Peptides against a protein of PDB entry 6MBK. Designs and how they scored, part 64

Target 1, 240 residues: chain A of PDB entry 6MBK
Amino acid sequence: GFEMVNFKEEGFGLRATRDIKAEELFLWVPRKLLMTVESAKNSVLGPLYSQDRILQAMGNIALAFHLLCERASPNSFWQPYIQTLPSEYDTPLYFEEDEVRYLQSTQAIHDVFSQYKNTARQYAYFYKVIQTHPHANKLPLKDSFTYEDYRWAVSSVMTRQNQIPTEDGSRVTLALIPLWDMCNHTNGLITTGYNLEDDRCECVALQDFRAGEQIYIFYGTRSNAEFVIHSGFFFDNNSH

## One batch from the design tools (peptide; aimed at target 1 I190 R222)

Design b2_p26_7_s3 (made by RFdiffusion4, then SolubleMPNN; from b2_p26_7, 13 letters changed)
Fold by OpenDDE base, seed 4:
Structure b2_p26_7_s3 (fold): chain B 240 residues (1-240), chain A 26 residues (1-26)
Amino acid sequence: as target 1 above (240 residues)
Amino acid sequence: MRELYQISLVGDVLQPTELPPKIVFY
């Protein structure tokens, strides 16, 4: 159905290996393959998670630490996925001075500064936690937790986290969805859903794709400003 | 016809409390 390809300008994406019809279920990802708050709780991070109120309250931060722990774990199941992630992002946390200056003329500047301050504060907090908390001693990132690491993890999560139902459907949790999140963005309708009965993410094709074409998905309804803040890019055809 | 919980990027959000809207695949 599809293959992973490194597109020169767009980075990693999915390319159709056969013709795919619109509305065809071409991609599914079982829960067991997802990086979720629950998988974080069940990982080496679990003991610390159970003791830290911020990790418990902020699932995105839990995912960020989960991502860092798994990245630092040679035998992690998610190593192949993590290797597909960008090493840097176009998110505000990576903006150069000129990009920040450009944003000073926009309402986004306040959110950018907020992200900078919040991320720095979170890093400082967790640096201390990792250095002092007993349950942090066995974390693979114990001696290798830099701001750059944290910035990367937070940006990875910010650009890739999705809401999915818990296994019992009683509430939502946050998830990174390997392979699926490699699809680059286009305008259209959301064609990805969670099948709770089969306990998997399901993606149907937004349009017909021919063999050899890149497969695009629609990430969601966001303004360009929101895309800049949360995804790091503008989308010209985004009328929202 | 399948009714699924919508999946989309949620950006910088706190822990969600509400289930996402459902979408229907035909």
Scores: peptide ipSAE 0.321, ipTM 0.835, DockQ to the pose 0.882
OpenDDE base, seeds 1, 2, 3, 5: peptide ipSAE 0.304, 0.317, 0.152, 0.276; ipTM 0.815, 0.825, 0.688, 0.803

Design b2_p26_7_s4 (made by RFdiffusion4, then SolubleMPNN; from b2_p26_7, 12 letters changed)
Fold by OpenDDE base, seed 1:
Order: sequence, then structure tokens, then C-alpha cells
Structure b2_p26_7_s4 (fold): chain B 240 residues (1-240), chain A 26 residues (1-26)
Amino acid sequence: as target 1 above (240 residues)
Amino acid sequence: PRYLYAITLVGDVVQPTELPPKIVFY
């Protein structure tokens, strides 16, 4: 077993409540618990999704709006998950002027400015859509859709979106994976899979974990530059 | 947890970059 714990330096993570062996299936998340593009289509967002080409083309934006709609819904099934999400991120969309100035001498500055510009344009587009589109009238965000809301949702999705198979296995879709996405990163091998037969995300232990130890997973090969740009952190033990 | 997902920006649209997968399908 495991529990969610707030670690002083790493924020929220998972801690083992018993000894877990290497390669043990310790965590699984059925599709029905995931926030997916499909669950977005099946939500209050569905009518708008069916008519907006950007939502249809951009699964990550569909997830961002799904996250905002569910956050604004007190009875949302995902409220316990949403409450575990950071209120702010260390991603480029949250960089202060001094952090941007520090990056001006780096190649990353162009990606940062591009991200800012595109996110601002998307917000302006969707603000107009929410104000004018007939199917937006039932959205819980209708009267409260700020840039800060959009920045948060985009950053949440950017930092936590995963590729999973569609229900029929014919295509790839995007998902937020509650509980699993609480695992912090360490160096190693990918130990997460999607079991199509059982229709669930499965995570096996990267190594032996003792009771009381933090459970880490490997996020895949990433440069420190990618960590900064996409996740807002450095990994000192990164081999890249 | 801070997951690394690259958003590729195509024009005014933010899309996921092709990053190495975190999840293997089987």
C-alpha cells in the first residue's frame, strides 16, 4: 500500500505503507477514474467540444477546459484529485521578470516567449467563445474565466498529461492519471503500462521500497532543459 | 510531482510535443 504525503522539498508524493518489491504491481488506475478527452466529451463541455474545432484538434486544451469545468463543480468526481494539484507551477507561464531575464542568454527563451504568446492567444480566443457560444452558457466557468484560470489549467495538463489508448485500442488519446501522477521522478526505467484487457493503467515498482520510503518512478529520458521548460524543475542526478 | 510534457506550439495552438512515452501499451 501507499499514502499521499507532503515531502518538504519535493511537495506531494507517494510513500510506501508496506514493503514493496521491485516489479510488484503496486498501483493501478482503471480508465473510469482517468480524466480523458473522452470524459471531457461526455461532460458539460461536450456540446461545445462538438462545435469547436480547436477543442476537437487539441486534446490537451480539451483536458484543460475539462479540468476547469470539474474544478468549478463542487460535486465533481475528480474534486479529491483536483485538490491535490498545485495552485501554481514553476513552469515558464509562471516565470517572473527576473527568471525570464536569466533565460535571455539561453536558447530556451524563444520557447518561453512562444509558450506565453500562444497561451495568451488561446485564452483570448476561448474567452470570446465562452462569452458568445450558445453551448458555453451551461459551463460553470461562464462567469469566471480568467487568464490565471487558463494558465493554471494549461500548466496542469502540460505537466501531467499522458498518452493512453482509446477504449477500442485503435488510437492514442490524452489522460490525466489521478494518484499515479503523484509519484516523483527518479532515474531508472519506465515501469508504467496500459493494460488493454483490464482497461487500466498499471505501475510496477522500479526497485524495492521499504515501508516509509517515498515511491519514485522514471518519467523517461529528459534533459535538464526539458525539465525546466516543461516541468519547472532540475534533476541533479539527471544523466542528460 | 512535476511531469515533463513538452507543449509544441504550432501557430496559435499549443500541442503536446513528441516526447518519449511514460506509458507502454500491452
Scores: peptide ipSAE 0.183, ipTM 0.704, DockQ to the pose 0.105; fails the geometry check
OpenDDE base, seeds 2, 3, 4, 5: peptide ipSAE 0.018, 0.170, 0.136, 0.183; ipTM 0.560, 0.704, 0.681, 0.699; seeds 2, 3, 4, 5 fail the geometry check

Design b2_p26_8 (made by RFdiffusion4)
Pose (drawn by RFdiffusion4):
Structure b2_p26_8 (pose): chain A 240 residues (1-240), chain P 26 residues (1-26)
Amino acid sequence: as target 1 above (240 residues)
Amino acid sequence: STWDSYMDNMSDALDEGMERVEERLA
């Protein structure tokens, strides 16, 4: 019912190949396909996750290393997902100095500075941990772990991650949701939820989509400062 | 911060999405 298309404005997204009515359940993704903090713990990253206090406290960082470890694993279950991810992003981590300079004197620039400093600190910290700590000597990253790798990973997480209930429903966790996460944003209401019975992520159409029209979802009631800093885009006519 | 707001918004989106799924299945 859909195909991947490279749109000028939003980059790659989903386009309808048939008419899709509003409220139609048109997209579902089982839990097995998701990359989660739990799958990160049970992966080759597990030994380091158990020893490093930062990875235990910061599931988003755990997901970034999970993404990097699987990217460096030729036989990873998630290789189809990793190979279709973008190689670059428009998060401020990628901005030139003069591009950030336009934000001087604004409310938003402080968070740009924090993002930069946090990412650089994290890279330097984990570089040392990976190169020296025994519990990381079997990681794929020991051979090569560049700043570009880390920038890419945290940008992949921040622009795509989601909260989902745990498999039991009593807690929440962070996850990457393949296929569905290729939908771009438009104004509207959240129409994506987690179905605990079928144990899958389900998305109903936000609006009518005719064949040939791009399929959009509503990401959330976020400001443009949040969209730029954490999602890497500015949304014109953001009603929120 | 934008990060705190971002993480709160993800929680809201999760709650709203789950409520919608429950209503649809009902």

Design b2_p26_8_s1 (made by RFdiffusion4, then SolubleMPNN; from b2_p26_8, 17 letters changed)
Fold by OpenDDE base, seed 3:
Structure b2_p26_8_s1 (fold): chain B 240 residues (1-240), chain A 26 residues (1-26)
Amino acid sequence: as target 1 above (240 residues)
Amino acid sequence: STLEEYEQTLLENLAIGQARIAERKA
């Protein structure tokens, strides 16, 4: 019922290929298609994950490494998805000098500097882990792990991570949702949920869409706003 | 359509999208 299209003003989005009615379930993504902390544990990253306390404690970092490992794997199931991801992001980690200077007059500068420092510290830590840990030897990123790689992966997760239930529904975990995250945003109600019975992410139409119209969804307070300071990347390394 | 058919459709749509991205970068 939809196709990926590059819209001139909005960039990539989904276009209806048929008429879609309001509240119609037009898009669903089964768990097995998601990139999750669990899929990271079940990947080549699993052995390292089982022995690294930071990966275990910070699901967003686990997802970042999962992205990097899968990106470096030519036969990865998620290659088609990963190739649709931006190469750069409008996150503080990508701010130019002029943007940082502008923020120096604001209280936001402290959060920006904190994010830079924390990301740099995390990179330094994991660089050492990848170089020295026995379970890192099988990682496809073993010989190619740059700050740019880490910055990209962290920013990808920061902008696209979602909370979903675990398979048994007992806890929440983090996931990247392929295809669904290609939808552009509009104002409205959140029309995305998780169906535990069918074990899938579900999106219902916010309104009627005609064939040929762009499909918009509301992500809620996803601070995809200009200054996404997600606390999830603030790992205080001073606690170790 | 079966779940498998839907999954295949998703993958095909992703591939089409990627091809269009590649054409614009060329």
Scores: peptide ipSAE 0.034, ipTM 0.533, DockQ to the pose 0.020
OpenDDE base, seeds 1, 2, 4, 5: peptide ipSAE 0.025, 0.072, 0.038, 0.008; ipTM 0.515, 0.582, 0.548, 0.381; seeds 1, 2, 4, 5 fail the geometry check

Design b2_p26_8_s2 (made by RFdiffusion4, then SolubleMPNN; from b2_p26_8, 20 letters changed)
Fold by OpenDDE base, seed 3:
Structure b2_p26_8_s2 (fold): chain B 240 residues (1-240), chain A 26 residues (1-26)
Amino acid sequence: as target 1 above (240 residues)
Amino acid sequence: SVGERTAEILRQNLAEGQARIAALKA
C-alpha cells in the first residue's frame, strides 16, 4: 500500500500506492524488526552491556551503541534501515558557531552547552571502555569509534527513539522503528501505538491519502526543537 | 529531570496511540 520515495524538498518519505482511508491500519512493524534495548542485549554488545553500569542504566545510550555496532557490521539485518538515516541532524550537537551565538540571547543556550558537554564526557568515558574492556575487543567499532560516530548515534536516537512495551508487557523499553520512521511529520493526532497481542507497532492513517500522495504522520512533541534540546542524554560522571 | 520529562512524553505518546487504535478497533 506504500513505497519509499525520495521527495525533492523533504528527502525520503512514504508514498501511497493505493487509496488509503483515514483511520485505516496501513502500516505495522513486528517486534523482530525493531532495534530495541533487548536486541542490543542479545547482540555482540551484550557481553559489554552486562558489565557496564551506564549501558544498563541508560537505555538510550545502549540503543546508540547498538546502532553503531550494527552500522559497523556489513551483514547486519538493519543495514538497509541504517542506510536511510541522515548523515547529520539538526540537533544541538551539530550547531555551528553562528547558531550557538544566536541562541546566546535565549535561555536555551545553557541546555545546549550542557548537552554538548555531557555528550563529550560520555564519549570520553566510552572511548576508554572500548579501549580497555575485554568484552569490547569483539565489537566491530573497536578500532573505529570517533566523537563524530557517537554524536551521530546519539542524535539518531534523540530524534527517533520511541517507548514500547516489553515482550511480556510488564515494563517499557526504547525502540527505533524501521520503515515507520520514514514517514514525514505533520500536525495532527498520534496514530501510532503498540499491539502487544500481535507484538507489533501499528500505524493508522491520519487522513485520507490518494494513490501517489505522500503519507504524513504526527510524531507528537518529539518533533519539536525543545524536545531535542531536552532529550535526556545526561551522564552522571560522579558515579564512575 | 530532563530524562524523566523525555520518558514521560514518550509514555504519553504510546498511551495516546494505543488508546486511539483500540477505540478504532472496537
Scores: peptide ipSAE 0.437, ipTM 0.881, DockQ to the pose 0.584
OpenDDE base, seeds 1, 2, 4, 5: peptide ipSAE 0.019, 0.417, 0.400, 0.340; ipTM 0.402, 0.876, 0.872, 0.860

Design b2_p26_8_s3 (made by RFdiffusion4, then SolubleMPNN; from b2_p26_8, 18 letters changed)
Fold by OpenDDE base, seed 2:
Structure b2_p26_8_s3 (fold): chain B 240 residues (1-240), chain A 26 residues (1-26)
Amino acid sequence: as target 1 above (240 residues)
Amino acid sequence: STSERVEQIQLENLEEGQRLIAERKA
């Protein structure tokens, strides 16, 4: 019922190939296609994950490194998805001086500064880990791990991470959802969910779409600038 | 300022990373 299309300024998106009715289930993505903390653990990152406390404690960072490893892997299953990601983001980590100055008049500035500081510290920490840890030697990013890489990966996860149930439904974990991110955001009711029985993400249409129209979905508050600011990668006990 | 300090930390980390990468490629 949809196709991938490169729209002018919006980038990659979904276009209806048929008429879609409001509340119709038109899009689903099975777990096996998701980039998850579990897929990170099962990847080349797995050995390092098993020995690094920060990766274990912070699923979003694990996803960021998973994203970087897969980006650096030409044969990655997720290359088509990764190629749809923007090279830069409208996140605090990419704010220019003028934008930061504007925010100085707001309470949000503290969160922005914290995000900058934490991200920089995390980069420094993981750079050392990647350089020194034996299990990092096999990572495709071993000799190519810049702050720009980390900033991009963190921002990608920050803007695109989704909460999904674990396979057994007992807890919540994080995932990047291919195709899901290709639906441009609109305001409205959250029409996304997870079907545990079929083990898939499901999206119902917010409105009627005609064949040929761009499909928009609402992910929730993650598209909100305020949420992006507050969704920072925070680790309380950075003893480093 | 806090912003200047954060920028310095970012720059230092970036420069250090780039230096270390360059040294390995050489």
Scores: peptide ipSAE 0.037, ipTM 0.485, DockQ to the pose 0.016
OpenDDE base, seeds 1, 3, 4, 5: peptide ipSAE 0.036, 0.030, 0.021, 0.014; ipTM 0.536, 0.545, 0.452, 0.432; seeds 3, 5 fail the geometry check

Design b2_p26_8_s4 (made by RFdiffusion4, then SolubleMPNN; from b2_p26_8, 19 letters changed)
Fold by OpenDDE base, seed 2:
Structure b2_p26_8_s4 (fold): chain B 240 residues (1-240), chain A 26 residues (1-26)
Amino acid sequence: as target 1 above (240 residues)
Amino acid sequence: STSERVQQIELENLKLGQERIRKLKA
């Protein structure tokens, strides 16, 4: 067992409520709880998604808009999850002028400027789409779509997007994984897979955790957490 | 640091996404 805790320096995280052994399946998240490109298509965003080529081509942007639509929806199923998300990120889109100046001496500056420029261009494009597209009229974002909103959503997705299989396992899609992504990161190995039979994300403990300890997971590169399909995790048949 | 690597990969993923947008507008 685990519980959600607000840690002073790290924000929200998971704390063990009992001793958890290494390789123990302690956390699973069914597909129905995930924010996916598919859930975006099935949401109020669906009609716009079906007509906008950028949303169709860029699952991360689709997730960003899905996140914004759900954030703007008081009755969203994902409100508890969205409330756990940072209000700001340590991403280049949030760099202060001094941080950017420091990076001017590095090759990273070109990528930072590219990110700023591209994000601004995306915002300008979608602002126009939201204002002019008939299917955007039903979006809760229509009158409250700022650059800050877009920056936040893009950064949220960038830092938390995962690749998961489609329901049939034939393709990969993008997902935000509530509860699981609340684990703070540590160095280690990816201990998260997707169980297609049970249609859920599964996470095994990286190490032994004692009751009261914070549970850390190695996300690897958070934005490229390729879920190892079940074949690589010795899921002991813990019949849960 | 792990954080720096995460940031680089995040940047790359955004960059790849941005390149796709350019190709679609083009």
Scores: peptide ipSAE 0.009, ipTM 0.481, DockQ to the pose 0.031
OpenDDE base, seeds 1, 3, 4, 5: peptide ipSAE 0.008, 0.016, 0.015, 0.019; ipTM 0.452, 0.493, 0.507, 0.564; seeds 3, 4, 5 fail the geometry check

## One batch from the design tools (peptide; aimed at target 1 V157)

Design b2_p27_3 (made by RFdiffusion4)
Pose (drawn by RFdiffusion4):
Structure b2_p27_3 (pose): chain A 240 residues (1-240), chain P 27 residues (1-27)
Amino acid sequence: as target 1 above (240 residues)
Amino acid sequence: SLFPIEGGGAWKQDREEMAKKLREEEL
């Protein structure tokens, strides 16, 4: 019912190959396909996750390393997903100095500074941990772990991650949801939810989509400052 | 009922223009 298309404005997205009516359940993704904090713990990263206080407290950082470890694993279950992810992003981590300079004197620039400093600190910290701590000597990252790797990983997480209930429904966790996460944003209401009975992520159409029209979802009621800093885009006519 | 999920995905835009639009919106 859909195909991948490289759109000028949004980059790659989904395009309808048939008419899709509003409220039609047109997309579902089972839990097995998701990359979660739990799958990160049970992966080759597990030994380091159990020893490092930062990875235990910060599931988003745990997901970034999970993404890097699997990217460096030729036989990873998630290779189809990793190989289709973007190689670059428009998060401020990728901005030139003069591009950030335009934000001087704004409310938004403080968070740009924090993002930069946090990412650099994290890279330097984990570089040292991976190169010296025994619990990381079997990681794929010991051979090579560049700043570009880390910038890519945290950018991948921040622009795509989601909160889902745990398999039991009593807690929440952070996850990457393949296929569905290729949908770009438009104004509207959230139409994606987690179905605990079928144990899958389900998305109903936000609006009518004719064959040939791009399939959009509503990401959330976020400001443009949040879209730029954490999602890497500015949304014209953001009603929120 | 379903647990609601907020979305996200990658976009490609001109970064100088993004900074300019954000600055203009705030000032």

Design b2_p27_3_s1 (made by RFdiffusion4, then SolubleMPNN; from b2_p27_3 with L2M W11H E16K K20E E25L)
Fold by OpenDDE base, seed 1:
Structure b2_p27_3_s1 (fold): chain B 240 residues (1-240), chain A 27 residues (1-27)
Amino acid sequence: as target 1 above (240 residues)
Amino acid sequence: SMFPIEGGGAHKQDRKEMAEKLRELEL
C-alpha cells in the first residue's frame, strides 16, 4: 500500500501505492523489528551496558551505540533499515559556522551550544571507555570510533527516537521504528500508537491519501524551534 | 491498551534556509 520515495523538496518519505482512507490501519511494525534499549542490552553491547551507568541511565545513548554496532555488522538484522538512514543530517550538530551565526540572536542558540557541549563530552567519555573497558574489546567500535560516527548516531536517534511501552507495559522505553519513521510531518492529530495486546506499533491514516500521494503523520505539538533543533526541518505551515 | 507515539521523520532541508527561517520567526 506504500513505498519509500525520495521527494526532491522533502527528502525520503512514504508514498501511497493505492488509495488509503482516513483512519485505515495501513502500517504496523512488531516489537521484534524495532531497535530498542532492550535489543541493545541483548546485543554485543550488552556486557558493556550492564557495567556503564551512563548507558543505563540514558536510553538515547544506548540506542546510539546500538545503531553504531549494528551498522558495523554486515549480517545485522537491521542492515536494510540502517541503509535507509541518511549519511548526514540537518540537525545543529551538522551546521557550519556561518549557519550557526544565523541563530546567534535567537533563543535556540543556547540549546544548540548545549547540544555541542553535551555531545562532545559524551564522545570523550565513551572514547576512553571503548579504549579501556574489558567488555569493549568485542565491539566493532574498538578500532574505529570517531566523533563523526558518534555525531551521526546521536543525530539519527535524536531525529527518530520514540517512546514506547515495555513488553509488560510497566515502563516507557525508547525505540527506533523502521519504515514508519520515513513518514514526514504535517499538521493534524497523533495517529500512531503502540498496541500492547498485539505487541506492535500501529499507524492509521491521518486523512484520505490517493495513490501517488505522500503519506504524512503528525509528530505532535512542537514549535519550529523544536523541529529545527531536534528534527532538522522547518515547517512553514506550523500551527504551533 | 494503546500508547500514543510521537516520532521523527526523514526530512531533508537546506540548513541555511532553515536557520534563516528560524531567525526570522524569533525577531
Scores: peptide ipSAE 0.508, ipTM 0.931, DockQ to the pose 0.860
OpenDDE base, seeds 2, 3, 4, 5: peptide ipSAE 0.508, 0.505, 0.503, 0.490; ipTM 0.932, 0.930, 0.931, 0.928

Design b2_p27_3_s2 (made by RFdiffusion4, then SolubleMPNN; from b2_p27_3 with W11H E16K E25L)
Fold by OpenDDE base, seed 2:
Structure b2_p27_3_s2 (fold): chain B 240 residues (1-240), chain A 27 residues (1-27)
Amino acid sequence: as target 1 above (240 residues)
Amino acid sequence: SLFPIEGGGAHKQDRKEMAKKLRELEL
């Protein structure tokens, strides 16, 4: 009922291949296809995760390293997904000096500077961990861990991370949701949820979509500052 | 009951344009 398409102005998105009605369940993604903190723990990263307090405390960083490890693994199950990710992002971590200057008069500049500082500090910390920790020796990224790699992974996670329940529903964890995360944003209501009974993400159509139309979802209530800083886009008709 | 999931994805925009628009919004 849908396909990935590169739209000229918006980049990659989902296009309907048939008419989809409002509230129709058109897309679902089982847990086994997700990149999660749990899948990170069960990967080659698991031994390091079990001994590093920051990886344990910050699920987004765990996902970033999981993404880097899987990207460096030719036989990774997630290679098809990783290949759909952009090589660069439009978040402030990729801004040039002249672009950052436009933000100097905004409240957002403080968050941007914080992001720069935090990302740089995290990189420096994990560079040392990767070089010195015994469990890092088995990581495919050991000899190829650059700031650019880390920036990419952090940006991938920042723009695409989702909160989902754990398998038992007792806690909330973080996940990257392949294919679904290709849906671009529009105003509306949340139409995606996690079905614990079927152990899958379920997306229903926000509106009627005709064959050939782009399928949009609502990313939730966010300001344009939040969209720029964390998602790399400005939404002109933002209702929030 | 479904646990609601907020999205994030594949938008691509000009960084300079976004920065300008954000500045204009706060002015």
Scores: peptide ipSAE 0.565, ipTM 0.939, DockQ to the pose 0.877
OpenDDE base, seeds 1, 3, 4, 5: peptide ipSAE 0.559, 0.561, 0.562, 0.545; ipTM 0.939, 0.939, 0.939, 0.935

Design b2_p27_3_s3 (made by RFdiffusion4, then SolubleMPNN; from b2_p27_3 with W11H E16K R23A E24A E25L)
Fold by OpenDDE base, seed 2:
Structure b2_p27_3_s3 (fold): chain B 240 residues (1-240), chain A 27 residues (1-27)
Amino acid sequence: as target 1 above (240 residues)
Amino acid sequence: SLFPIEGGGAHKQDRKEMAKKLAALEL
């Protein structure tokens, strides 16, 4: 019912291959296909995760390292997904000095500077951890962990992380949702949810989509500052 | 009941243009 397409102005997105009706369940992604904090714990990262307080406390960082480990693993189950991710992002972590200067008079500049400082500090910390911790020796990134790698992983997670329930529904965890995260944003209502009974993400159509049309979803109520800082886009018709 | 999921996706835009647009909102 849909395919991944590179749209000239928007980049990659999903295109309908048939007519899809509003509220039709057209896309679902089982938990087993997700990159989650739990899958990170069950990966080669697991031993390090179990001993590092920051990885344990910050699920987004755990996902970032999970993504890096899987990217560095040729036989990773998630290679097809990882290959769909941008090599670079349009988030502030990739801004040039002149681009940052445009934000100097904005409230957003403080968040941007905080991201720079936090990301740099995290990199420095984990560089040392990877170099010195015994459980880091088995990581495929052991001898190749650059700031560029970390920036990419952090940006991938920042732009694509989602909150989902744990399998038992008792807690909230973080996940990357392959294929679904290719849907670009438009105004509307949240049309994606997690079905615990079937243990899957379910996406229903926001509106009627004709064959050949791009399929959009609503990312939730966010300001353009939030979209720029965390998602790397400005939405001209933002109602929030 | 479904747990609502907010998206994040593949939008690509010019960084300089975004920065300018964001700056213009606070003006």
Scores: peptide ipSAE 0.571, ipTM 0.937, DockQ to the pose 0.878
OpenDDE base, seeds 1, 3, 4, 5: peptide ipSAE 0.565, 0.564, 0.567, 0.558; ipTM 0.936, 0.935, 0.935, 0.934

Design b2_p27_3_s4 (made by RFdiffusion4, then SolubleMPNN; from b2_p27_3 with W11H E16K K20L R23K E24A E25L)
Fold by OpenDDE base, seed 2:
Structure b2_p27_3_s4 (fold): chain B 240 residues (1-240), chain A 27 residues (1-27)
Amino acid sequence: as target 1 above (240 residues)
Amino acid sequence: SLFPIEGGGAHKQDRKEMALKLKALEL
């Protein structure tokens, strides 16, 4: 009952192909379709993950490298999903110097600078790891790992990562949720949850959507500063 | 009960416009 569409102002989103009623379960994504820290561990990245403390401690970085490895793999199961991701993002990591200067008088500038420093340090660290670690030799990105690659992967994960339960429900892990993450934000309530019994993400409609309307979800309570820094958009009617 | 999931997705906006709007909120 939906399709991916490029909207003129918002970019890509989901459009209803039929009338969808409020609270109707219209979209679900099984765990097997998700890019998770667990799928990263089970990939070509697994051996390196098992020996690198930063990858183990920072699930978002593990997802970033998983995304890069899968992007570099022509036969990756996630190629169709990866191809839907933007080539560049509108987060501060992509801001020009003049654009950053507008933020200098804001509280957000400190978070932006921290993000720059952290991303640069992580890149430098992992560049060395990829060049020197024995388990990195099998990575498809071994000979092609640029800052631009890392910036893209980090930004992809930053804008699209979700917390979900592990398969046994004992812990929380990180996931990219294909197709569902095409839903753009609006004010409302959280309408997506993980169903452990069926082992899937489930999304119910926030409101009635008519055929041809864009389907929106609520990303949770976040400020516009958080949306700009972490999601690359400003929401004019933000209630928070 | 479902484990709640917060979203993130495909919004695209002008970077300069976002920066200016953010600046304006703190003035």
Scores: peptide ipSAE 0.516, ipTM 0.931, DockQ to the pose 0.879
OpenDDE base, seeds 1, 3, 4, 5: peptide ipSAE 0.515, 0.512, 0.511, 0.461; ipTM 0.931, 0.930, 0.931, 0.920

Design b2_p27_4 (made by RFdiffusion4)
Pose (drawn by RFdiffusion4):
Structure b2_p27_4 (pose): chain A 240 residues (1-240), chain P 27 residues (1-27)
Amino acid sequence: as target 1 above (240 residues)
Amino acid sequence: GAWSRASSRERREEMAKKLKEEEEEAE
């Protein structure tokens, strides 16, 4: 019912190959396909996760290393997902100095500075941990762990991650949801929810989509400052 | 979801300019 298309404005997204009515359940992704903090713990990253206080407290950082470890694993279950991810992003981590300079004197620039400093600190910290701590000497990253790797990983997480209930429904966790996460954003209401009975992520159409029209979802009621800093885009006519 | 477009200099400048202008208008 859909195909991948490289759109000028949004990059790759989903396009309808048939008419899709509003409120039609057109997309579902079972839990097995998701990359989660739990799958990160049970992976080759597990030994380091159990020893490093930062990875335990910051599931988003745990997901970034999970993504990097699986990217460096030729036989990873998630290779189909990793190989289709973007190689670059428009998060401010990728901006030139003069591009960030336009934001001087704004409310938004302080968060750009924090993002930069946090990412650099995290890279330097984990570089040392990986190169010296025994609990990381079996990681794929010991051979090579560049700043570009880390920038890519945290950008992949921040522009795509989601909160989902745990498999039991009593807690929440952070996850990457393949296929569905290729949908780009438009104004509207959230139409994606987690179905605990079928144990899958389900998405109903936000609006009618004719064959040939791009399939959009509503990401959330975020400001343009949040879209730029954490999602890497500016949304014209953001009603929120 | 996410935006997966090729990164470019002009678009990044435009994003920053639009964000700064939107804050100025809000003031």

